Peptides against a protein of PDB entry 6GMG. Designs and how they scored, part 76

Target 1, 331 residues: chain A of PDB entry 6GMG
Amino acid sequence: DSDDRVTPPAEPLDRMPDPYRPSYGRAETVVNNYIRKWQQVYSHRDGRKQQMTEEQREWLSYGCVGVTWVNSGQYPTNRLAFASFDEDRFKNELKNGRPRSGETRAEFEGRVAKESFDEEKGFQRAREVASVMNRALENAHDESAYLDNLKKELANGNDALRNEDARSPFYSALRNTPSFKERNGGNHDPSRMKAVIYSKHFWSGQDRSSSADKRKYGDPDAFRPAPGTGLVDMSRDRNIPRSPTSPGEGFVNFDYGWFGAQTEADADKTVWTHGNHYHAPNGSLGAMHVYESKFRNWSEGYSDFDRGAYVITFIPKSWNTAPDKVKQGWP

## One batch from the design tools (peptide; aimed at target 1 G63)

Design b2_p24_5_s4 (made by RFdiffusion4, then SolubleMPNN; from b2_p24_5, 11 letters changed)
Fold by OpenDDE base, seed 3:
Structure b2_p24_5_s4 (fold): chain B 331 residues (1-331), chain A 24 residues (1-24)
Amino acid sequence: as target 1 above (331 residues)
Amino acid sequence: MSAEEAELINKANKEAEEKARKLA
C-alpha cells in the first residue's frame, strides 16, 4: 500500500489563517491553515518572518510527531523525559482497591498504575528543570561553562539531578542538539539556546517478552520516574502500540504535544499543540488536523496510552517556535 | 480508530523515524 502521505503545499507568507474551530475545549484547524498561523506567529528567525520550507512542511505532514518536529527542529529523541508517580497511592489502591465489574486483575493493576501518574506534577518537574537549564545557559558561552553553571544551580537547590552521570541524557542533551552546533543556530554558544518542553503519550506494555496481559492492559512497573530526579528511562520505548483487547480493536503507537517555553504559571492555562494523523488528503485518513489544547485536554490523553512523559530539548533563542505566550486558535 | 487506520499511522511514523536517522 503506497504511503498516502502528502506534503502540504506552500502557503503565501502574507496569507492570514482562517478562524480555528472550537472542539471540546480545544481549537482545531486543517494542517494548511496551521501552516498559515505558523508563518504569522512562529516562523520568525532573528525577528524575520519565514515561509515554512518544503522540508518543514514534510516534517509537519507526519502528524502528531510532525508538530513537535517542525517546532523543535529535530525528530524527537525523548531522551530527557520527566514524570511523577505516586508510589504510595499505587500501593494503597492495589492493596485496598478491587477490580470493577468485568475488569480483570491485570486490567485493574494497569489502570491503577496509570492513575498513579500525576501529569501536572510531571509537567511541573519538567518546567522546573527547564528553568534551571535556562539559568545555566544564560551566561554560558561554551559547553563547559554551561555544565558548571548547571551543577551549581542543582547544588544550590539540592536537586538529585546533581548526582547524574556526566554522560546522562540530562548533561548531554545540549551537546546532542543539532541546532546547537549550527552556525545559524547556537553556533556552539549555550547562551544562544533555550530549553523547551514537549510531551509524549505512549504505551507501557511494550516488552514482547512480557505477558499478553501486560501488552493489553499495561505494565504497572514500566516507565516509572526515578525517585528524586523524576527522570524516566525511555530506552525501552520502541513506539510499540497497545495490543488489542478485542477483535478489530487497534491502537496508535504514540502522541506528541508541543508546549515550548510558555511562561504561564497556571498549568491549566497552558496550550499544547498536536496533530491527529499524517496528512493524507486523498487517502482514507483525510487531511491532517492540528489541535491547540489546554493542558487538561492534552493530559487526558487517549485509551491508546497509559504513560505521559514531559521531555526537555533545546532550540535557538532566535527561533520563535516557543514564544512566552501562546494564544489558542485564530484570531 | 480502526485497526487499519492505526497501522497506517504507525507506518507513517516509522518512516519518519527512519528518515530522521538518515538525516542525522
Scores: peptide ipSAE 0.025, ipTM 0.686, DockQ to the pose 0.859
OpenDDE base, seeds 1, 2, 4, 5: peptide ipSAE 0.025, 0.026, 0.025, 0.027; ipTM 0.675, 0.691, 0.678, 0.704; seeds 1, 2, 5 fail the geometry check

Design b2_p24_6 (made by RFdiffusion4)
Pose (drawn by RFdiffusion4):
Structure b2_p24_6 (pose): chain A 331 residues (1-331), chain P 24 residues (1-24)
Amino acid sequence: as target 1 above (331 residues)
Amino acid sequence: SAATSEANANKINTAYAEAEERAS
């Protein structure tokens, strides 16, 4: 009867996954089967396949956060985040539009703010920034050389990110990555690391001392990207879900999607890996399923979330959780 | 039903809260 979270059992390294295919842009498989796929194509450490450890299987069993947690080796902090927001469209549609049949002005403002975000450009911005970071750490063997290389390209590229504080989430992203300091990871050598990207969908109205309207319909001024840099201050994100509008209406508080470091230029052809909920095959929600969605399927989102953030973190190059290519389903 | 829908969302949200605590 217990809807308790259980850890999926260990899968032998030779056990191949059951086949599955995408349907209309998304593929799904039970977590036990995804572990088999992950061990075949994502588990490599210096080219050697590995069994998903008990700890990794535990992390994975927590739901959508599990895929990102496993692939990055760290519970996601969302410290360095980017998004795109059309300020002109937002201001114009507020002073020119009107609420639709059956909207409070708080609901109208909340929706317009939601629709003003552009998740393709947001992902594109995180893409170009991660590329600058990777070029900065390519031949840098200490952090100082990495920061010098990073600032040099940003200044020459006239990127407003050059003026970020030395202790900002941007410039401190590499040094604050636990695997960067680990002797078996980056060992304080930026050349042994790689920038990777994952995404978080979440709700904007997370201030418990704010009006109910913002908790039910969103806070338009919340989680907007700074101009020039596109940085999103995630410090006030507390994993608080959207408040219900009627009794019985449940919302999920957040969703994580793993991109990694795919080389595909078509943002619409990129694959994003995420789970539906925590693993509980003996309980109410059932077993966890891992979804592999094309970008547009991922960025479609749900009414639960009115905000999207594309986050940059680092993993060691010796890992294979962010390969150049990601294939939906199996084989 | 509507109550079941809310209960299910609460289960997920609780698990995610536990995952955050586990990371600490």

Design b2_p24_6_s1 (made by RFdiffusion4, then SolubleMPNN; from b2_p24_6, 13 letters changed)
Fold by OpenDDE base, seed 1:
Structure b2_p24_6_s1 (fold): chain B 331 residues (1-331), chain A 24 residues (1-24)
Amino acid sequence: as target 1 above (331 residues)
Amino acid sequence: SAEENARKAELINQAGKEAEEKAK
């Protein structure tokens, strides 16, 4: 089935997009038309429009992850991830709640754990941290200056992240970003970079050594954020989908949504860009579609997933893939 | 590797996502 993937053809630089279509509260278009929009709105480097390269079109063709890939400039590593979990709610619901009719104990516990994550607070935490990082980047001309600024900012805010190890993903994220080292990117100058955010939806029950119930209904203890920091250990995420609960049932491995660096203060008004599947215009899946969703539509996710993480990475300020304002659809 | 991850991305939305979206 993976053999049916096709790289979308090049679009002329000056070709304008066709109007997007409404789809369940989202703006939807085919991948070729998204390329046209991307070239008009997001392609700018140093203020100049660029045609999407063959490499970028190939990245995009992989589906939901492709949207994040082309806009961030690298395949998502998911090392610097944040979430929010209400431990008191979880404990209270386990103690005082009851399984629904026909719901097993394992199903109940998995559902209660899923419902104990607060997507809005997780997103807010990521935005808070990204803001701190951006302040640390602004006047730093080498990595040492950036790290010093970051530590000072964290100390001033009494943030628990100040206690993280120097080798943690939090402090190493910038140096591990390829575009930071590129001559036409950051050129090793932190002040040329900015923090950006994307989100990943995935399944908690990925441990093959765990019970079948955890693989089917979720692992209530997996991928919880650390207290105080909100950091999620993503090392055990291997893109393993949820196990079927009935014959013929199948689940997908993950979903990715691109936010970038929008400045809209109301989370509900933020726009998230994502894709449905890999581009297979001549295959059973058909052409890839791109969606621009509001936060509510994105954060609801699918039954395939019981975890959502908000991840920070970096892009050059000269790129326009993460503008302050994102308009949903076209025109 | 990025390549291995890219191959895994090809498994996205074979049936479940579209069905759920239509059900909403």
Scores: peptide ipSAE 0.028, ipTM 0.661, DockQ to the pose 0.083
OpenDDE base, seeds 2, 3, 4, 5: peptide ipSAE 0.028, 0.035, 0.030, 0.027; ipTM 0.700, 0.732, 0.653, 0.682; seeds 2, 3, 4, 5 fail the geometry check

Design b2_p24_6_s2 (made by RFdiffusion4, then SolubleMPNN; from b2_p24_6, 11 letters changed)
Fold by OpenDDE base, seed 5:
Structure b2_p24_6_s2 (fold): chain B 331 residues (1-331), chain A 24 residues (1-24)
Amino acid sequence: as target 1 above (331 residues)
Amino acid sequence: SAAENAARAELINQAGKEAEEKAK
């Protein structure tokens, strides 16, 4: 029951973390120990360590989304999402491929669609766009200057995003970021903000009006990126999990992984921070654990999900929740 | 929901078991 969620207690600011435990190529720790690490490494505002506030600890306690929430400063809206989909591969496999033994046509199509997404290219696209945005932010002291810079950068790169409507999440993302408007955040100064990335895994077959097969095996046409831009319309994502294919089977609604603004060029060496479930130390689920995974471990996902999106948001440059380098585990 | 989070916990455990099996 969601009622078993508990906010982790405060940790002393100077308390060092215990060593993380290796877990299937990941670094794993209990949420309380992550708070200790967070305070030592990620809590800095204007170069000063901060104790994680009660509000932040409460956000964190929500599990995987909580990690992204506490580090981004807002609940994920997922409006500016990117992915990569190989349309030619999809069409070719549908035409020339065959269902596996015992696989239904719907299951086959859902699988082929899932396999036609390239997580690495999706991540790369998000990083590319974030880089463009960061260049546009660097010397912009108002939103108008930022937008002008952004359009110029896109034009110079012949990027299809230049053709997006002014109302597009692409252009509105900054103005819709609460921390941009905060006095101690961006204070309406784009040059005080930086683009950051997180990822969401979710299920494509969320349309209740669609066939049961799509809900069970995926909707091959859902949540595809727009050609040229890589933008994914996330408006239909309502956190609806995959429908059971057998009695007693259950799937989770989403997974979130925090990347931030790492500068590591090799995608495989990037670190993704995520949680398992909400914190319930006295409940059946137990204490929340936090994982620091390499990209391969993160992008592999679970059978619960057939979509991965890489989302751009913004945080103040004064926050250290998205450092250039992230070290996996402790020490 | 609690059910969703429970499913996640189970999924992580399952993934872990699969990883252990692959590592053997």
Scores: peptide ipSAE 0.025, ipTM 0.614, DockQ to the pose 0.039
OpenDDE base, seeds 1, 2, 3, 4: peptide ipSAE 0.024, 0.025, 0.025, 0.026; ipTM 0.610, 0.658, 0.681, 0.631; seeds 2, 3, 4 fail the geometry check

Design b2_p24_6_s3 (made by RFdiffusion4, then SolubleMPNN; from b2_p24_6, 13 letters changed)
Fold by OpenDDE base, seed 3:
Structure b2_p24_6_s3 (fold): chain B 331 residues (1-331), chain A 24 residues (1-24)
Amino acid sequence: as target 1 above (331 residues)
Amino acid sequence: SAEENARRAELINRAGQEAEEAAK
């Protein structure tokens, strides 16, 4: 229960982090130590190091979502989400494949659907779109100029996103970003903003009106990307966890991973920052830990989730929460 | 797997709903 959540204390601005610990191929540390790293590496506003504010520490204390929250400057809305789904693979496996021993038909279909998502291609699509957006932002000093640039870029690439409605999350995402409107943020100047990426893992079988099997084993038809655009309709994601398949089994509602704006071309070398749970140092869950995982470890996810989406949002260029290079761990 | 179980123990994000409320 969230009643045990505690806001981590302030860390001195000049306090250096302790070394991270290796954990199954990722770097791990306690939240307080991550705050120290964050202040040294990611805290800069207009080139000046900042102490993490109480508000930011409070956001961070919420766990995995808190990592994305503090770095993006807003609670994730997940409106501009991308994925890649291999429809041919899905159909072929359903037709020619067979359930494993002891696997139900519903479990088989859910598994096949999960395996038909390509995390790397989904991530690549988000990066592609973010790059297009960044080009559109670069010399745009008002929203109209940004939108015009964006449409031109999409037309040049023959991208299906050019056909999206003006009210689509794709076109409205910038104007709906609080930091874009802030005086010390974008100040309504698109050229002061940049696109960034985070990822969400969640369960497909969230429809309470659907069969119990879908809630237990996944909904093969849910949260698929639209053809051509790769956009995922996230409107039905209500943070409902997977239903237990056996007594005493419980699943987590979601996981969030922060990528930002890394320029590393090799997806496998990109670093994803995420947290385990809300900070409860005096509670049963214990202190929050922060992980820096490589893409392979992040994209693998957990059995709690059968969907992964890569989401685009915006932050001011003056923030250093999304640097070009992210180093795993400390030092 | 033991690794998966260890990971699950790490991903208790029950505070998500509260976070949404706090963000409003």
Scores: peptide ipSAE 0.076, ipTM 0.787, DockQ to the pose 0.372
OpenDDE base, seeds 1, 2, 4, 5: peptide ipSAE 0.043, 0.054, 0.124, 0.044; ipTM 0.633, 0.757, 0.815, 0.642; seeds 2, 4, 5 fail the geometry check

Design b2_p24_6_s4 (made by RFdiffusion4, then SolubleMPNN; from b2_p24_6, 11 letters changed)
Fold by OpenDDE base, seed 5:
Structure b2_p24_6_s4 (fold): chain B 331 residues (1-331), chain A 24 residues (1-24)
Amino acid sequence: as target 1 above (331 residues)
Amino acid sequence: SAAENAAKAELINKANQEAEEKAA
């Protein structure tokens, strides 16, 4: 029961983490030990480490989404999402490919669609856009200046995002960020903010009015990026899990991975922080664990999901939840 | 939901098991 969720206790500010354990190419630890690491490494506001607050610990206790929540400062809205989809590959495989033995047509189409997404290119697109946004933020002291800078940057790069409507999540993302408006955050000064990235894995077949096959095997047409921009319309993502294909089968609704603002150019060397489930130390699920995975381990995802999106949001530059370098594990 | 989180825990375990099998 969701009622078994417990907020992890406070950890002393100066308590050092215990060593993480390596697990299948990732570093793993219990949530309380992650709090210790977080306080030492990520908690800094204006250069001073802070104890994770009760509110932050409560957010963290929600599992995978909790890791992104505590580090971004808000529950993920997923409005500014990017992906990469190879339309030619998709069409060619549908035309020339064949279902595997025992694979239905719907299952085949769903699989081909899933395989037509490129996680690395999607991530790269998000990084590219975040870089453009960061340049636009750097010397902008009001939102108007930021938007003007952003449009200029996009025009100089001949980026299709320049054609987005002013009401698009692309242009509205900053103004819709709570920490931008906070006195101790951005204080309405774009130059005090930076773009950060997280990822969401989810299921495409969420339309209840669609066929059962789409809910079971995926909707090949759902959550595709717009050509040129890479923007994904996430409005139809309602955290609905994949439908069971057999009795007793169950799927998870989503997974979230925190990247932040790492400067590592090699995608394969980037670190993604995520959790397994909500913290239930006295329940059947047990204590929450936090994982620090390399991109390969993160991007592989699970059979529960056939979509991956890379989402841009903003945090104050004074926060250290998105450092340029992230070290996997401890020490 | 609790069920969703439970399913996730199972999936992680399954993925780890599969990874272990591949590494063996």
Scores: peptide ipSAE 0.031, ipTM 0.614, DockQ to the pose 0.040
OpenDDE base, seeds 1, 2, 3, 4: peptide ipSAE 0.028, 0.028, 0.027, 0.026; ipTM 0.636, 0.635, 0.639, 0.641; seeds 1, 2, 3, 4 fail the geometry check

Design b2_p24_7 (made by RFdiffusion4)
Pose (drawn by RFdiffusion4):
Structure b2_p24_7 (pose): chain A 331 residues (1-331), chain P 24 residues (1-24)
Amino acid sequence: as target 1 above (331 residues)
Amino acid sequence: SATDQSKAEKINQAYAEAEAKAQS
């Protein structure tokens, strides 16, 4: 009867996954089966396949956050985040549009702010920034050389990110990555690391001392990207879900999608890996399923979330959780 | 429905436990 979270059992390293295919842009498989796929194509440490450890299986069993947690080796902090927001469209649609049949002004403003975000450009911005970071750490063997290389390209590229504080989430992203300091990871050598990207969908109205309208319909001024840099201040994100509008209406508080470091230039052809909920095959929600969605399927989102952030973190180059190519399903 | 809200609360709670575990 217990809808308790259980950890999926260990899968032998030779056990191949059951086949599955995408349907209309998304593929799904039970977590036990995804572990088999992950061990075949994502588990490599210096090219050597590995069994998903008990700890990794535990992390994975927590739901959508589990895929990102396992692939990055750290519970996601969302410290360095990017998004795109059309300020002109937002201001124009507010002073020219009107609420639709059956909207409070608070609901109208909340929706317009939601539709003003562009998740393709947001992902594209995180893409170009991560590329600059990777070029900065290619031949840098200490952090100082990395920061010098990073600032040099940003200044020459006239990127507003060059003026970020030395202790900002941007410039401190590499040094604050636990695997960067680990002897078996980056060992304080930026050349042994790689920038990777994952995405978080979440709700904007997370201030518990704010009006109910913002908690039910969104806060348009919340989680907007700074101009020039596109940085999103995630410090006020507290994993608080959208408040219900009627009794019985439940919302999920957030969703994480793993991109990694795919080389595909077509943002619409990129694959994003995420789970539906925590693992509970003996309980109410059932077993956890891992979804592999094309970008547009991922960025479609749900009414639960009116905000999207594309986050940059680092993993050691010796890992294979962010390969150049990601294939949906199996084989 | 109430069932839908209960299901969403179960997920939210699991995510809260994952966050608490990561901070411990």

Design b2_p24_7_s1 (made by RFdiffusion4, then SolubleMPNN; from b2_p24_7, 9 letters changed)
Fold by OpenDDE base, seed 3:
Structure b2_p24_7_s1 (fold): chain B 331 residues (1-331), chain A 24 residues (1-24)
Amino acid sequence: as target 1 above (331 residues)
Amino acid sequence: SAEDAARAELINKAGAEAEAKAAA
């Protein structure tokens, strides 16, 4: 099936996009038209429009992950992930709630766990941390200065992240970003970088050594954020999809949504860009489509997933893949 | 349902090949 993937052809730099169409509250278009929009709006390096390279078009062609890949400049590592989980709600619902008619105990517990995650608070936590990081990046001309600034900012806010190990994804994320080290990127200058956010939806029941019920209905204890920090240990995320509960049922492995660095304070007004599947114009799946969703549409997710994480990474400030304002659709 | 239709249109197929490409 993956053999049907095709890299979208190059689009002329001056080619304007066709209008997007509405799709269940989202703006939707075919991948080639997104490339046109991307070249007009997001392609700028040092203020100059760029044609999407063959490599970037190839990355994009991989679907939802491709959108995040092309805009972040690297394949998602998901190391610096945040979420919010309401432990009290979870405990109370387990204690006082009952399975629905026909719902198994495992299904009930998995559902209650899923519903105990607060997507808005998780997103807000990631934005808060990204803001702290951006302040720490400002006027820091080496990694040591950045780390010192970051620790000071965290101390001032009494943030539990100040207690993280120096080798944690939180402190190592910048140095592990390829574009930070690139001459035309950060050039090892933190002040040339900015924090950006994307989101991943995935399945909690990925442990093959666990019960079949956990694989089918979710693992209520998996991928919870650490108290105080909101950090999610993503090391056990292996892109394993939900197990079928009935014959012929199938689930997808993940979904990725690109947010970038939008400054819109109202979460509900933020725009999330994502794709449906790899580009297969001559295959059964068809052409890849790109969607621009509002937060409500993104955070709703699908039954394929019971976890959402908001991930921080970095891009050069010279890139325009994460502008302050993102407009849904075209024009 | 509308949700089912949306899900069908948004079924993501990626992973191993993309990871392999990124690692190369």
Scores: peptide ipSAE 0.096, ipTM 0.800, DockQ to the pose 0.325
OpenDDE base, seeds 1, 2, 4, 5: peptide ipSAE 0.028, 0.030, 0.030, 0.027; ipTM 0.633, 0.734, 0.743, 0.635; seeds 2, 4 fail the geometry check

Design b2_p24_7_s2 (made by RFdiffusion4, then SolubleMPNN; from b2_p24_7, 12 letters changed)
Fold by OpenDDE base, seed 4:
Structure b2_p24_7_s2 (fold): chain B 331 residues (1-331), chain A 24 residues (1-24)
Amino acid sequence: as target 1 above (331 residues)
Amino acid sequence: SAEDAAKAQLINKAHQEAAEKAAA
C-alpha cells in the first residue's frame, strides 16, 4: 500500500556508511545507509558535500525510480530511449522455431521477441549517443550552438539521428531538462551540462484494447527500436504491469537502474544502482534497500518485464551524481 | 495525478526474490 511509504530521516553529513553486504554479485544496503554513502560520494555540488535534502529523501523513498530520481534531479520522463532489436533473429525464430512443451503460441511469440533484444548493444548505442552529445555540449554556450554541433557530429558519423525532427525528444531533451535552466545548474549554458544514462525495465503488453494474450505474454511488436537510430517510442508506456496468467499471480510495474556517466569501457564492469521497493519500514514490505549491481546482474532483468530501454538525460557537470568511476559497495 | 499513481504502485520485492532464486 502506497500509504505505508515513509520518507527516510536525515543523516548527518559526516556520518560514514556501514559496509554494504554482498548479495549474488551485487552490493546491498538499507536506504538510510545509501543516503550516507550518497552524501560522502555523490552529493557534491561544485566540489562541496551536501546533506541530502528532505525533498531528495522523499524522491528516493519511492524505490527503484527514486534512485534515478535523486541522482538525475527529475522524475524520469523516458523520452530519449534506446534499444537494440535483432529483426532477422526474430523472424527466423518465428519461422523455424516452435513452442516449447506446454507453451502457447502467444507465449512463444512473446518469448522470442524478448530474446531478440540485445541489452548490451542497446546500452552501447546509448553510450555512443551520449558521447556524441557530450562532444556537442563541450563548447556550446547556447542551445543553438549545441544543436548545430550535434547536427555536425551526427553528419560526420553518418548517423540516422541527423534526420530526426527538431521537436523530437532527441533534440528537445536538453531544453526540457529543469536543471539546465537553473541558475545553479546549467544556467542555460550547454557546456555546463553532461549527458547521463539510466535504464528502465517494463512490460510490452500494456495496450488495454489488445488481446488478453498480449497482456499476459507480451506484445511482440511493441516498443521496438527504430532502425538506424535505435530510438524507442515510449509514449505508450503507462507503467502498466504484466497481467496475471494465474489466480494470485502479480507482477511489478517497472524497474529503474542508474548508470550516470561512467567511463569504464567494459560494459560488464559498469555499476548500476537501483532500489527494491518504496520505503515502508513499518509496513509489510519493510525498509527500502539499494543495490549496486554489475551490468550482468542488471541486464538480466526479471520475468515481470520483457523490454529494456536505455535512456539519456542531462545533469549539471557541477553535480557528482554521475562520476566517471563508480565503486561498488562500501568501503 | 497519473504520475503519482504510478509512483505509488512501485513494488519491486519480487525482484529480490527472483534474484535469490536465480542465484541458488
Scores: peptide ipSAE 0.029, ipTM 0.710, DockQ to the pose 0.066
OpenDDE base, seeds 1, 2, 3, 5: peptide ipSAE 0.024, 0.027, 0.025, 0.029; ipTM 0.643, 0.627, 0.676, 0.618; seeds 2, 3, 5 fail the geometry check

Design b2_p24_7_s3 (made by RFdiffusion4, then SolubleMPNN; from b2_p24_7, 10 letters changed)
Fold by OpenDDE base, seed 2:
Structure b2_p24_7_s3 (fold): chain B 331 residues (1-331), chain A 24 residues (1-24)
Amino acid sequence: as target 1 above (331 residues)
Amino acid sequence: SAEDAERAALINAAGAEAEAKARA
């Protein structure tokens, strides 16, 4: 029960992490040891190492979402989300493909839809957009200048995002970022901010008014990216897990992975940081663990999820929670 | 399977609780 959640204790600022452990091709450690690493590597504000605050430790204690929360400085809103979907593959497979032995029609359609998403292309799209946004942020000292720069960059690239409404999540994302308005953050200066990326895995069949089959096997039409832009409408994502297909079966509601602003061009070499569950050292679930996964391990996801989105948000450049290079594990 | 083992370890807090905390 969520009532067993405990905020991890403070770690001394100069305490070095213990070595991470290998786990299914990932680097794994207990949350307290991640705090130690975080303080050594990611805690810097204006170049100065900081102890993780009680508030930050509390955020972190919520599990996978906590990792993204503490590093982004805000609870994930998921408004500026990207994915890639192969519509032709989907249509062709539905038309010409056949359910597997024992597979229901709904299960077949859900599987085909899931398989029609390309995680690598979705990630690449988010990186492309983040790069454009970062260029637009450069030397922009007010929001108007940022937006003008952004429109120019998009026009130069013939990007369909140039046609988005001014109120869209794409154009409003910066102004809706709390750290942008903070005196010690952006201080309303776009040039002090940078775009960062995280990913969310979730279930498509969340509509309670839909068929039970869609809730069990996925909704093939839900959470598709818009053509040209790659934008996913996340407004219907309410953190509802997959419905059980058998008695006693249970699914988790989401997973979050933190990428930040790594410059590694090879997607397969990028590192994604995520957590398992809320911290309950004295409860049945036990202590929270933090994982650092390569993209292949992250993008595989779990059977609990049939959608992956890559989300852009912003952090102050003075924060070191999104460095250019992330090293997997410790040392 | 490796996936099953990882899945068993993935029990996240309810998003609504986290959201409520973030808004407080």
Scores: peptide ipSAE 0.056, ipTM 0.761, DockQ to the pose 0.340
OpenDDE base, seeds 1, 3, 4, 5: peptide ipSAE 0.027, 0.052, 0.052, 0.027; ipTM 0.632, 0.768, 0.766, 0.643; seeds 4, 5 fail the geometry check

